Peptides against a protein of PDB entry 4Z5W. Designs and how they scored, part 177

Target 1, 305 residues: chain A of PDB entry 4Z5W
Amino acid sequence: IPDVFLELNKLWYFSAQSNLFNGEMPRSLSNSRSISLLSLRNNTLSGQIYLNCSAMTNLTSLDLASNSFSGSIPSNLPNCLRLKTINFAKIKFIAQIPESFKNFQSLTSLSFSNSSIQNISSALEILQHCQNLKTLVLTLNFQKEELPSVPSLQFKNLKVLIIASCQLRGTVPQWLSNSPSLQLLDLSWNQLSGTIPPWLGSLNSLFYLDLSNNTFIGEIPHSLTSLQSLVSKENAVEEPSPDFPFFKKKNTNAGGLQYNQPSSFPPMIDLSYNSLNGSIWPEFGDLRQLHVLNLKNNNLSGNIP

## One batch from the design tools (peptide; made by RFdiffusion4, then SolubleMPNN)

Design b2_p25_1_s3 (from b2_p25_1, 11 letters changed)
Fold by OpenDDE base, seed 4:
Structure b2_p25_1_s3 (fold): chain B 305 residues (1-305), chain A 25 residues (1-25)
Amino acid sequence: as target 1 above (305 residues)
Amino acid sequence: MKIELSDEDPFFLTAFDPSDFVIPK
């Protein structure tokens, strides 16, 4: 990318995604006073990520996903006082989340999906201080770590939590009950154990639940048959989506399905590929908004209602 | 409501294009 952005004093939006750009991010771009939205996703950009937050006073969205950046996570990003959305998916950091992110009050949406992030306990302890955090995607990190169950963890405004395919150990964490606005939870493809907690059914905005491919035991909690978002449409609060897309990965060699908004996901309960027992509750029939109920590959018995 | 007891491929959500990613067996 040429180093010409100093002359572009009116540049508000720069999208150069899905190109063949290589080398480092130009210094003039990292010092742009005018830029609000920066997307360089799906290129071959390299070097250390550096943004001059004192200059980049208008920066609201940063998408650097699927690049060859290296080094540390930029600890100064919280100084970008208007920065709301960060997508660092598929950037191999091999790092912990910086302690400075405790001060990241502008942050609303964060993705580190497949970014070689380490220490989930520290990550969640830090990110709970981000009072405006609504979307958190941490898929394909924290390999074989334990999902912290510390009840003091609090994500009050969390709407979307995705921590899939981490081989995480532990149980469904009680601290998620402190997120009453949670709409989407994906903890699939882990090594989570224990029972599915009944308090999940109290998450009145939860329309998408994926706990598939874990080691859960016991019965399906009956409280899941009373998820208010799946009973009535009136609870579907359309909140502003993150500026980055989501993808559904399937086992087939097929490309991932892209979803631009969490609201575009079909209302779903996926508990498949566990060790759940007991019956399928007939009261799942009350979930009139539910599109997909996946219970396959469990130890369930009785009649299908 | 669609009750899926069928052999649909398992999946998870990401925030990157997973086209080159293989789900662990």
Scores: peptide ipSAE 0.266, ipTM 0.788, DockQ to the pose 0.685
Fold by OpenDDE base, seed 3:
Structure b2_p25_1_s3 (fold): chain B 305 residues (1-305), chain A 25 residues (1-25)
Amino acid sequence: as target 1 above (305 residues)
Amino acid sequence: MKIELSDEDPFFLTAFDPSDFVIPK
């Protein structure tokens, strides 16, 4: 990308996604006072990510996903006082989340999916201080780490949590009970164990639950038949979507299905590929908004209701 | 309610195009 952005004093939106751009991010772009939305997703950009947050006073959204950037996560990003959304998916940092992110009060949506992020305990301890954090995507990181269950962790405003395909050990963390606004939870493709906790059914906004491909045991908690968002339509809070898309990855070589908004996901409970036992509760029939109930590859018995 | 006992391939959510990603077996 040429270093010509100094003259573009009115540039509000720059999207150059899905091109063949290589080399470093131009310094004039990293110093743009006018830019609000920056998307360079799916290129071959390299070098260190550097943003002059003192100059970039209008920056609200940053999508650098699927690039060849290297080095550390830029610790100065919290100084970008209007920066709400960050997509760093598929950037191989091999790093921990910076301690400076404790001060990232403007942050609403963060993705580090497949970014070689390490130390999930430190990551969650840091990110809990982001009071406006609503969307957190950490899929394909933290390989074989333990998902912390520390009850003091608090994500009060969290709406979307995705930590899939990390081979994480541990249990469904009790601290998620402190997230009453949670709408979407994906903890699939881990090594999580124990029972599915009954308090999940108290998450009145939860319309999408994926706990598939784990090692959960015991019965399906009856409280899941009482998920209020799946009983009635009234709780579909149209919240501002993150500026980055989500993708559903299947085992097939087919491209992932893109979802631009979390509200575009079908209401779902997926508990498949576990070691759950007992019966299917007939009261799942009360979940009038539920589109998909996947219970395959368990040890369930009795009648299908 | 679709009780999909269907052989649909397992999936997970992410925030990148997973077209080149192979799910570990």
Scores: peptide ipSAE 0.288, ipTM 0.798, DockQ to the pose 0.690
Fold by OpenDDE base, seed 5:
Structure b2_p25_1_s3 (fold): chain B 305 residues (1-305), chain A 25 residues (1-25)
Amino acid sequence: as target 1 above (305 residues)
Amino acid sequence: MKIELSDEDPFFLTAFDPSDFVIPK
């Protein structure tokens, strides 16, 4: 990418995603006062990520995903006072989340999917201080770590939590009960154990629940048959989506299905590939908004309602 | 309600194009 952005003093949007750009991010771009949205996703950019947050006063969205950046996560990003959305998916940091992110008040959406992030306990302890954080995607990190179940963890405004395919140990963490606005939860493809907690059914905005491919035992909580978002349409809060897309990975070599908004996901309960027992509750029939109920590959018995 | 006990391949959500990613079996 040429170093010409100093002359582009009116440039508020720069998208150069899905190209073949290589080398470092231009210094003039890292110092742009005018840019609000920067997307360089799916390139071969390299070096360290450096942003002059004192200059980049208008930066609201940053997508650097699927690049060959190296080094540490930029600890100065919280100084970008308007920065709301960060997508650092597929950037191999091999790092912990910086302590400075405790001060990241502007942050609303964060993705580190497949970014070799380490120490989930530290990550969650830091990110809970991001009071405006609504979307958190941490898929394919924290390999074989334990998902912390510290009741003091609090994500008050969290709406989307995705921590899939981390081989995480532990149980469904009770601190999720402190997120009453949670709409989407994906904890699939982990090594989570214990029972599915009944308090999940109290998450009145939860329309998408994926707990598949874990080691959960016991009965399906009857409280899941009373999820208000799945009983009535009234709770479909059209919320501001993150500026980054979501992808549904199927086990086929096919490309992932892209979803631009969490609201575009079909209302779903997936509890498949566990060790759940007991019956399928007939009251799942009350979930009139539910599109997908996946209970396959469990130890369930009795009649299918 | 479609109880899709369907053989749909296991999936998870992420915020990147997972085309090159193989889900561990």
Scores: peptide ipSAE 0.262, ipTM 0.784, DockQ to the pose 0.698
Fold by OpenDDE base, seed 1:
Structure b2_p25_1_s3 (fold): chain B 305 residues (1-305), chain A 25 residues (1-25)
Amino acid sequence: as target 1 above (305 residues)
Amino acid sequence: MKIELSDEDPFFLTAFDPSDFVIPK
């Protein structure tokens, strides 16, 4: 990308996604006072990510995903006082979340999917201080770590939590009960164990639950048959979507299905590929908004309702 | 309600294009 952005003093939106741009991010772009939305997703940009947050006073959205950036996560990003959305997916950092992110009050949506992020305990301890954090995507990080169950963890405003394919150990963490506005939970493709907790059925906004491909045991909590968002449409608060897309990875060589907003996901309960036992509750029939109930590859018995 | 006991390929959600990613078995 040419270093010409000094002359573009009225540039509010720059999208150069899905090109063949290589080299470093232009210094003039890293110092742009006018830019609000920056998307450089799916390029071959390299070097250290550096943003002059004192200059970039209008920056609200940053998408650098699927680039060849290296080094540490920029610890100064919380100084970008209007920065709401960050997509750093598929950037190989090999790092922890910076402690400075405790002060990241503007942050609403964060993705580090497949970014070699380490220390989930520290990451969650830090990110719980982001009071405006609504969307958190941490898929393909924290390999073989333990998902912390510390009851003091609190994500009050969390709407979307995706921590899939991390090989995480532990149980469904009790601190998620402190997120009553949770709409989407994906903890699939981990090594989570124990029982599925009944309090999950108290998450009245939860329309998408994926606990598939874990080691859960015991019965399906009957409380899942009373998920209010799946009984009636009335409570589906469409919240502002993050400025980054979501993808459904299938095991086929087919491209990932792109979803521009979480509300575009079909209402789903996926508990497949566990060690769950007991019966399928007939009261799942009360979930009139439920599109997909996947219970495949469990130890369930009795009649299919 | 569609009870999918079907052979749908296992999936997970992420925020990158996973076209080149292989799900570990």
Scores: peptide ipSAE 0.270, ipTM 0.790, DockQ to the pose 0.698

Design b2_p25_1_s4 (from b2_p25_1, 12 letters changed)
Fold by OpenDDE base, seed 3:
Structure b2_p25_1_s4 (fold): chain B 305 residues (1-305), chain A 25 residues (1-25)
Amino acid sequence: as target 1 above (305 residues)
Amino acid sequence: KEIKLSEEDPFFLTAFDPSDFVVPK
């Protein structure tokens, strides 16, 4: 990309997604005072990510996903006082989340999907201080780490949590009960064990639950039949979606299905590919908003209601 | 509404295009 952005004093939105751009990010772009939305997703950009946050006073959204950037996560990003959305998916950092992110009060949506992020305990301890954090996507990181169960962790405003395909060990963490606004939880494709906790049914906004491909045991909590978001439509909160899309990765060579907003996901409970036992609760019939119930590949018995 | 038992292959959510991503076996 040419270093010509100094003359573009009115550039509010720059999208150059899915091109063949290579080399470093232009210094004039990293110093743009006018830019609000920057997307360079799906290119071959390289070098270190550097943003002059003191100059980039209008920056609200940053999508650098699927590039060949290297080095550390930019520790100065919290100084971008209007920066809400960050997509760093598929950038191989091989790093921990910077401690400076404790001060990232503007942050609302963060993705590090497949970014070689390490130390999930430190990551969650840092990110819990982001008071405005609503969407957190950490899929394909933290390989074989333990999901921290520390009850003091608090994500009070969290709506979307996706930590799939990490081979994480541990249990469904009790600290998620401190996230009463949680709408979407994906912890699929891990090595999580124990029972599914009954308090998940108290998450009144939860409409999408994926716990598939784990090692959960015991019965399905009856409280899941009482998920208020799946009983009634009234709780469909139209919230500002993150500026980055989500993708459904199938275990096939098929292309990922793109979802532009969390509300576009079908209301779902997926508990498939576990070691759950007992019966299917007839009261799942009360979940009038539920589109998908997946209980396959378990040890369930009795009648299908 | 019929609760469709999903016959779909296992999947997970992410924030990048997974077209070229091979799921580790």
Scores: peptide ipSAE 0.333, ipTM 0.806, DockQ to the pose 0.805
Fold by OpenDDE base, seed 1:
Structure b2_p25_1_s4 (fold): chain B 305 residues (1-305), chain A 25 residues (1-25)
Amino acid sequence: as target 1 above (305 residues)
Amino acid sequence: KEIKLSEEDPFFLTAFDPSDFVVPK
């Protein structure tokens, strides 16, 4: 990308997605005072990510996903006082979340999907201080770590949490009960164990639950048959709209289904590929908004209602 | 509305396109 952005003093939006741009991000772009939305997703950009937050006073959205950037996560990003959305998916950092992110009050949506992020305990401890954080995507990180269950963790405004395919150990963490606005939870493709906790059914906004491909045992909590968002449409909660899309990834290298908004997901309960026992509750029939119920590959018994 | 039992293959959510050509090494 040419270093010409100093002349583009009115540039508010720059998208150069899915090109073959190589080299480093232009210094003039990293110092742009006018830019609000920057997307360079799916290029071959390299080097250290550096943004001059004191210059980039209008920066609200940053998508650098699927690039060859290296090094640490930029610790100065919290100084970008208007920065709301960050997509750093498919950047190999091999790093922890910076401690400076405790001060990242503008942050609303964060993705590190497949970014070689380490230390989930530190990451969650830091990110709980982001009071405006609504969407958190940490899929394909923290390999074989333990999902912290520390009750002091608090994500009050969290609406979307995706921590899939991390091989995480532990249980469904009690601190998620402190997120009453949670709409979408994906903890699939981990090594989570124990029982599915009944308090999950108290998450009145939860319309999408994926706990598939874990090691959960015991009965399906009857409280899941009373998920209010799946009983009635009346609880249209404000949906998070991150400036990055979501993708449904299969184990195949096939292109994922793109979802631009969480509302585009079908209302779903997926508990498949666990060790759950007992019966399927007939009261799942009360979930009039539910589109997908997946209970396959468990130890369930009795009648299908 | 009838609840559909999913026959779909297991999947998980990400915030990157699996078809994106840059693979983290």
Scores: peptide ipSAE 0.344, ipTM 0.798, DockQ to the pose 0.523
Fold by OpenDDE base, seed 5:
Structure b2_p25_1_s4 (fold): chain B 305 residues (1-305), chain A 25 residues (1-25)
Amino acid sequence: as target 1 above (305 residues)
Amino acid sequence: KEIKLSEEDPFFLTAFDPSDFVVPK
């Protein structure tokens, strides 16, 4: 990418995603006063990520995902006072989330999916201080760590939580009950154990639940048959989606299905590939908004209602 | 609408194109 952004004093959006750009991010771009949305996703950019947050006063969205950046996560990003959305998916940091992110009050959406992030306990402890955090994607990190269950963790405004395919140990964490606005939860493809907690059915906005491919035991909580978002058409308030897309990874070598908004996900309960027992509750029939119920590959018995 | 029991293989969500990603067995 040429170093010409100093002359582009009116540049508000720069989207150069899915190209063959290599080398470092231009210094003039890292100092752009005008840019609001920067997307360089799916290139071969390299070097250290550096942003002059004192200059980049208009930066609201940053997508650097699927690049060859190296080194540390930029600890100065919280100084970008308008920065709301960050996508750092597939950047191999081999790092912890910076302590400075405790001060990241502008942050609304964060993705570190497949970014070799370490120490989930520190990550969640830091990110709980982000008062405006609504979307958190941490899939394919924290390999074989334990999902912290510390009840003091509090994500008050969290709507989308995805921590899939981490081989995480532990149980469904009670601190999720402190997130009453949670709409989407994916904890699939982990080594989570214990029972599915009944309080999950109290998450009135939860329309998408994936706990598949874990080691959960016991009965399906009857409270899941009363999930209000699945009983009634609450108009899912079209909340501002993150500026980064979501992808559904199937076990097949098929391409991922892209979803541009969380609201575009089918209302779903997936509890498949666990060790759940007991019956399928007939009251799942009350979930008139439910599109997908996946209970396959469990130890369930009795009649299919 | 009848609730469809899904026959789909296990999947997970992410924020990148997972086309080249091999899911651990």
Scores: peptide ipSAE 0.315, ipTM 0.803, DockQ to the pose 0.835
Fold by OpenDDE base, seed 4:
Structure b2_p25_1_s4 (fold): chain B 305 residues (1-305), chain A 25 residues (1-25)
Amino acid sequence: as target 1 above (305 residues)
Amino acid sequence: KEIKLSEEDPFFLTAFDPSDFVVPK
């Protein structure tokens, strides 16, 4: 990318995604006073990520995903006082979340999917201080770590939590009950154990639940048949979507399905590939908004309702 | 409304194109 952004004093949006750009991010771009939205996703950009937050006073969205950046996560990003959305998916950091992110009050949406992030306990402890955090995607990190169950963790405004395919140990964390606005939870493809907690059914906005491919035991909580978002349409708060897309990875050779908004996901309960027992509750029939119920590959018995 | 039991293969959500990613067995 040419170093010409000093002349682009009116540049508000720069999208150069899905190109063949290589080398470092231009210094003039890292110092742009005008830019609000920056997307360089799916290129071959390299070097250290550096943004001059004192200059980049209009920066609201940053998408650097699927690049060859190296080094540490930029600890100064919280100084970008308007920065709301960050997508750092598929950047190999091999790092922990910076402690400075405790001060990241502008942050609303964060993705580190497949970014070689380490120490989930520290990451969640830091990110709970982000009072405006609504979307958190941490899929393909924290390999074989333990998902912290510390009850003091509080994500009060969290709407979307995705921590899939981490081989995480532990149980469904009680601190998620402190997220009453949670709409989407994906903890699939981990090594989570214990029972599925009944308090999940108290998450009145939860329309998408994926707990598949874990080691959960016991019965399906009857409280899941009373998920208010799946009973009635009225609670579909159209919240502002993150400025980055989501993807559904299937095991088949089919490409990932892109979803531009969390609200575009079909209402779903996936509990497949566990060790759940007991019966399928007939009251799942009351979930008139439910599109997908996946209970396959469990130890369930009785009649299908 | 019929609740569709999903016959779909296991999947998970990401915030990147997973087309080149092999899901761990």
Scores: peptide ipSAE 0.299, ipTM 0.794, DockQ to the pose 0.817

Design b2_p25_2_s1 (from b2_p25_2, 11 letters changed)
Fold by OpenDDE base, seed 5:
Structure b2_p25_2_s1 (fold): chain B 305 residues (1-305), chain A 25 residues (1-25)
Amino acid sequence: as target 1 above (305 residues)
Amino acid sequence: GFLTTDGLLPPGDEEIIKLVFEKAK
């Protein structure tokens, strides 16, 4: 990418995704005072990520996903006072989330999907301080770590939590009960164990639940039949979606099905590929908004209602 | 399947360099 952005003093949006750009990010771009949305996703950009947050006062969205950047996660990003959305998917940092992210009050949407992030405990302890955080995607990180269950963790405004395919151990963490506005939870493709907690049914906005491909045991909580978002068509306030797409992948090698907004996901309960037992509750019939109920590959018995 | 943001745009959805000039706030 040419270093010509100093002259582009009215540049608001720059997208150059899915090109063949290589080398480092231009210094003039890293110092752009005018830019609000920057997407360089799916290139071959390299070096360390550096943004001059004191200069980039208008930066609101940053997508650098699927590049060859290296080094540490830029600790100064919280100084970008208007920065709301960050997509750092598939950047191999091999790092922990910086402590400075405790101060990242502008942050609303964060993805580190498949970015070799380490130490999930530290990551969650830091990110809980982001009071405006609504979307958190941490899929394909933290390999074989334990999902922390510390009840003091609190994500008050969390709407979307995706921590899939991490081989995480542990149980469904009780601290998620502190996220009453949660709409989408994906903890699939881990090694989570124990029972599915009944308090999940108290998450009245939860319309998409994926706990598939774990080692959960016991009965399906009856409280899931009372999920209000699935009983009645709540006017889901279309909260602004993150400026990055989601992908549903069948496996790590699949390209995935693209979804532009979390609201585009079908209302779903997927508990497939576990060790759940007992009956299917007839009261699942009360979930009139439910599109997909997947209970495949469990130890369920009795009558199908 | 599981959800991620690690994906590629479908063929044909590649944005070449797009520059939009607007008044910065």
Scores: peptide ipSAE 0.346, ipTM 0.724, DockQ to the pose 0.343
Fold by OpenDDE base, seed 2:
Structure b2_p25_2_s1 (fold): chain B 305 residues (1-305), chain A 25 residues (1-25)
Amino acid sequence: as target 1 above (305 residues)
Amino acid sequence: GFLTTDGLLPPGDEEIIKLVFEKAK
């Protein structure tokens, strides 16, 4: 990318996604005072990510996903006082989340999907201080780590949590009960164990639940038949979506189905590929907004209602 | 399948480099 952005003093949005750009990010772009939205997704950009946050005072959205950047996660990003959305998916950092992210009060949406992030405990301990964090995507990280269940963890404004395909051990963490605005939970493709906790049914905004491909045991909590978002339409709060798309992948190498907004996801309960037993509750029929109920490959018995 | 933000845009959603300038108030 040419280093010509100093002359673009009115540049608000720059999208150069899905190109063949290589080399480092232009210094003039890293110092742009006018830019609000920056997307360089799906290129071959390399080197250290550097943004001059003191200059980039209008930066609100950053998408650098699917590039060949290296080195550390930029610790100065919290100094970009208007920066709300960050997509760093598929950047091989091999790092922990910087301690400085405790101060990232502008942050609303963060993705590190497939970014070789380490230490999930530290990551969650840091990110809980981001009071405005609504969307957190940590898929394909933390390989074989334990999902922390520390009850003191608190994500009050969390709406979307995706920590899939990490081979995580542990149980469904109780600290999620402190996230009453949770709309989407994907913990699929892990090694999570124990029972599915009944308090999940108290998450009145939860319309998408994926716990598939784990080692859950016991009965399906009857409280899931009472998920208010799936009973009635009235609670579909149009909420600000992150500026980056989501993908539903069958595996790491497959193309994904693209979803532009979490609200566009089909209302779903997927508990497939576990060791759940007992009956299918007839009261699942009360979930009139539910599009997908997937209970396949369990130890369920009795009648199909 | 599982959700991620690691994905390729479908063919045709390749946004050409868009430069959007702020309208002078």
Scores: peptide ipSAE 0.308, ipTM 0.709, DockQ to the pose 0.340
Fold by OpenDDE base, seed 1:
Parts: structure tokens; C-alpha cells; sequence
Structure b2_p25_2_s1 (fold): chain B 305 residues (1-305), chain A 25 residues (1-25)
């Protein structure tokens, strides 16, 4: 990408995604005072990510996903006072979340999907301080670590949490009960164990639950049959709308199905590929807004309602 | 399947270079 952005003093949005750009990000772009939205996803950009946050005062969204950047996660990003959305998916950092992210109050949506992030305990301890964080995607990181269950963890405004395909150990953490506005939870394709906690049914905004491909045991909590968001449409729930697309992948090598917004997800409960036992509750029939109920490949018994 | 943000855009969403300028007040 040529270093010509100094002359573009009215540049608000720059998208050059899905091209063949190589080399480093232009310095003039990293110092742009006017830019609000920057997307360079799906290129071959390299070097260290550096943004002059003191200059980039209008930057609100940053998508650098699927590039060949190296080095550390830029610790100065919290100084970009208007920066809300960050997509760093498929950038191989091999790093921990910077401590400076405790101060990232503008942050609303963060993805590190498939970015070789390490130390989930530290990551969650840091990110809980982001008071405006609504969407957190940490899929394909923290390989074989333990999902922390520390009750003091609090994500008060969290609407979307995706920590899938990490081979995480542990249980469904109690601290998620402190996120009453949670709409989407994907903890699929891990090694999570124990029982599915009944308090999940108290998350009245939860319309998408994926706990599939884990090692959960016990009965399906009856409280899941009373998820308010799935009983009626009467709750005008604000739909999460991050500036980056989501992809539903069947495996790590698939391109996946693109979803531009989480609102495009069908209301779903997926508990498939576990070791759940007991009956299928007839009261699942009360979930009139539910599109997908997937309970296959468990140890369930009794009658199908 | 599981949700990610690291997927590839389908062919045809190749935005070459899109520049949007702030409207002059």
C-alpha cells in the first residue's frame, strides 16, 4: 500500500480487504487524523502493528484480520479513545493480552479468533475491566488451558461471548451469571466438563447457546425451557452488531458460513455431542422462538416430546 | 460448527480500495 494517505485529510473510511497487499502498513495511514474505519483484512501485510493513537483521534473500527503481522499486540491501543471495534483474527501473535487493555473503556467489540493468544486467565482478568465490552471472540486460542471459574470475574455488559475450539478444560463458569444481558454464548468444541448449570436459564436475553462438542454430563437443566428470549418476541433485545463478520465453521480448515451480524443467527440451543442423560423436557415446546434444538449424540432416554 | 471471525470473504466481495471521505460541512 503506498504511503499517500497524508494527502487524504478527509478520509473517513478505508477498505482494502481481500486484496494482495504486502509489506508494512503505510505510516501516513497509521497517523491519519481523519480515518474512522480502517479495514485491511485478508491481505499479506507484515511487520509490527503500530498505530499512532495520539494522531488517530477519529479511529473507531480496526480490522486487520488475516494478515501476516508479527510482534506484540500493540499496548497503546487503549489510547485510541474512540476505538470501539478491533478484529485481529488470524494474526499469529503468540502473546498475552496487554495489561494496558484494563483501561480500554472505548472497546465494545474485540476478536482475537485464531491469533495464538495465551493465558486465558490473564486475558479475562484484564478484559473484565473494559466496561463497554459487548462482544468478545476468543475462538481458537488458549489451547488446552483451563477456563477460569473465579467468581469475581465480571462482564456486566457482555452480549456475545465466543470461546470455541480452544480445547479448554473446566466447567461452565459461575461468573457468566454476572452477565445478565448475554445474548449469545458459544463454548463449543472444548473439553468442558461437569453439569450444565441451571442458572443459564436465568439469562433472559440468551437466544443462542452452543455447548456442543464438550464432555458435559447429567441432565439438561429444566430452566432452559423457560429462556424468556425464546418463549416470546416481546423483549425488544438490542441485537449485538459488531463491525466484523462472523463465520460458522464445521472445522478449522473450512471457510465457514458468513454471518454479517449476530442477529442473523437462528435462535438455537445446541447441546449435541456431549454425555448428557435423562429426558428431553416436553416444555422445550414452549420455546416458540427457537429455530434449532440440537440434542443429538448424547445419552438421553425416554420419550421424544 | 463453531463461531469464528477468521473466515474468508466469498469471492466477489473484493473491495479493491474503497475510500469514503467526510462530507465537507
Amino acid sequence: as target 1 above (305 residues)
Amino acid sequence: GFLTTDGLLPPGDEEIIKLVFEKAK
Scores: peptide ipSAE 0.370, ipTM 0.738, DockQ to the pose 0.367
Fold by OpenDDE base, seed 3:
Structure b2_p25_2_s1 (fold): chain B 305 residues (1-305), chain A 25 residues (1-25)
Amino acid sequence: as target 1 above (305 residues)
Amino acid sequence: GFLTTDGLLPPGDEEIIKLVFEKAK
């Protein structure tokens, strides 16, 4: 990308997705005072990510996903006072979340999917301080770590939490009960164990639950049959979606099915590929908004309602 | 399948470099 952006005093949006751009990000772009939306997704850009946050006062959205950037996560990003959305998916950092992200009050949506992020405990401890954080995607990180169960963790405004395919150990963490606005939870393709906690049924906005491909045991909590978001339509608060798309993947190498908004996900309970036992509750029939109930490959018994 | 933001854009979202300028107030 040519370093010509210094003269573009009115540049608001720059998109150069899915090209073959190589080399470093232009310094003129990293110093743009006018840019609000920057997407360089799916290129071959390399080097260290550097943004001059003191200059980039209008930056609201940053998508650098699927590039060959290296080095540390830019610790100065919290100084970009209007920066709300960050997509760093598939950038191989091999790093921890910077401590400076405790001060990232403008942050609403963050993805580090498949970015070789390490230390989930530190990551969650840091990110809980982001009071405006609504969407957090950490899929394909934290290999073989333990999902923290520390009750003091609080994501009060969290709506979307995706930590899939991490081989995480542990249980469904109690601290998620402190996220009453949670709409989507994906903890699939981990090594989570224990029972599915009944308090999940108290998350009145939860319309998408994926706990599939874990090692959960015991009965399906009856409280899941009373999820308000799946009983009635009333709670579909369409909040502004992240500026980055989501993908439902069968494996790490697949392109995935694209979803532009979390609201476009079908209402779903997926508990498949666990070791759950007991009966299927007939009261799942009361979940009139539920599109997909997947209980396949468990140890369930009794009658199918 | 699991959810991620690590995905391939569908063919045709090969967005040509778009430069959008703010209208001068």
Scores: peptide ipSAE 0.359, ipTM 0.728, DockQ to the pose 0.352

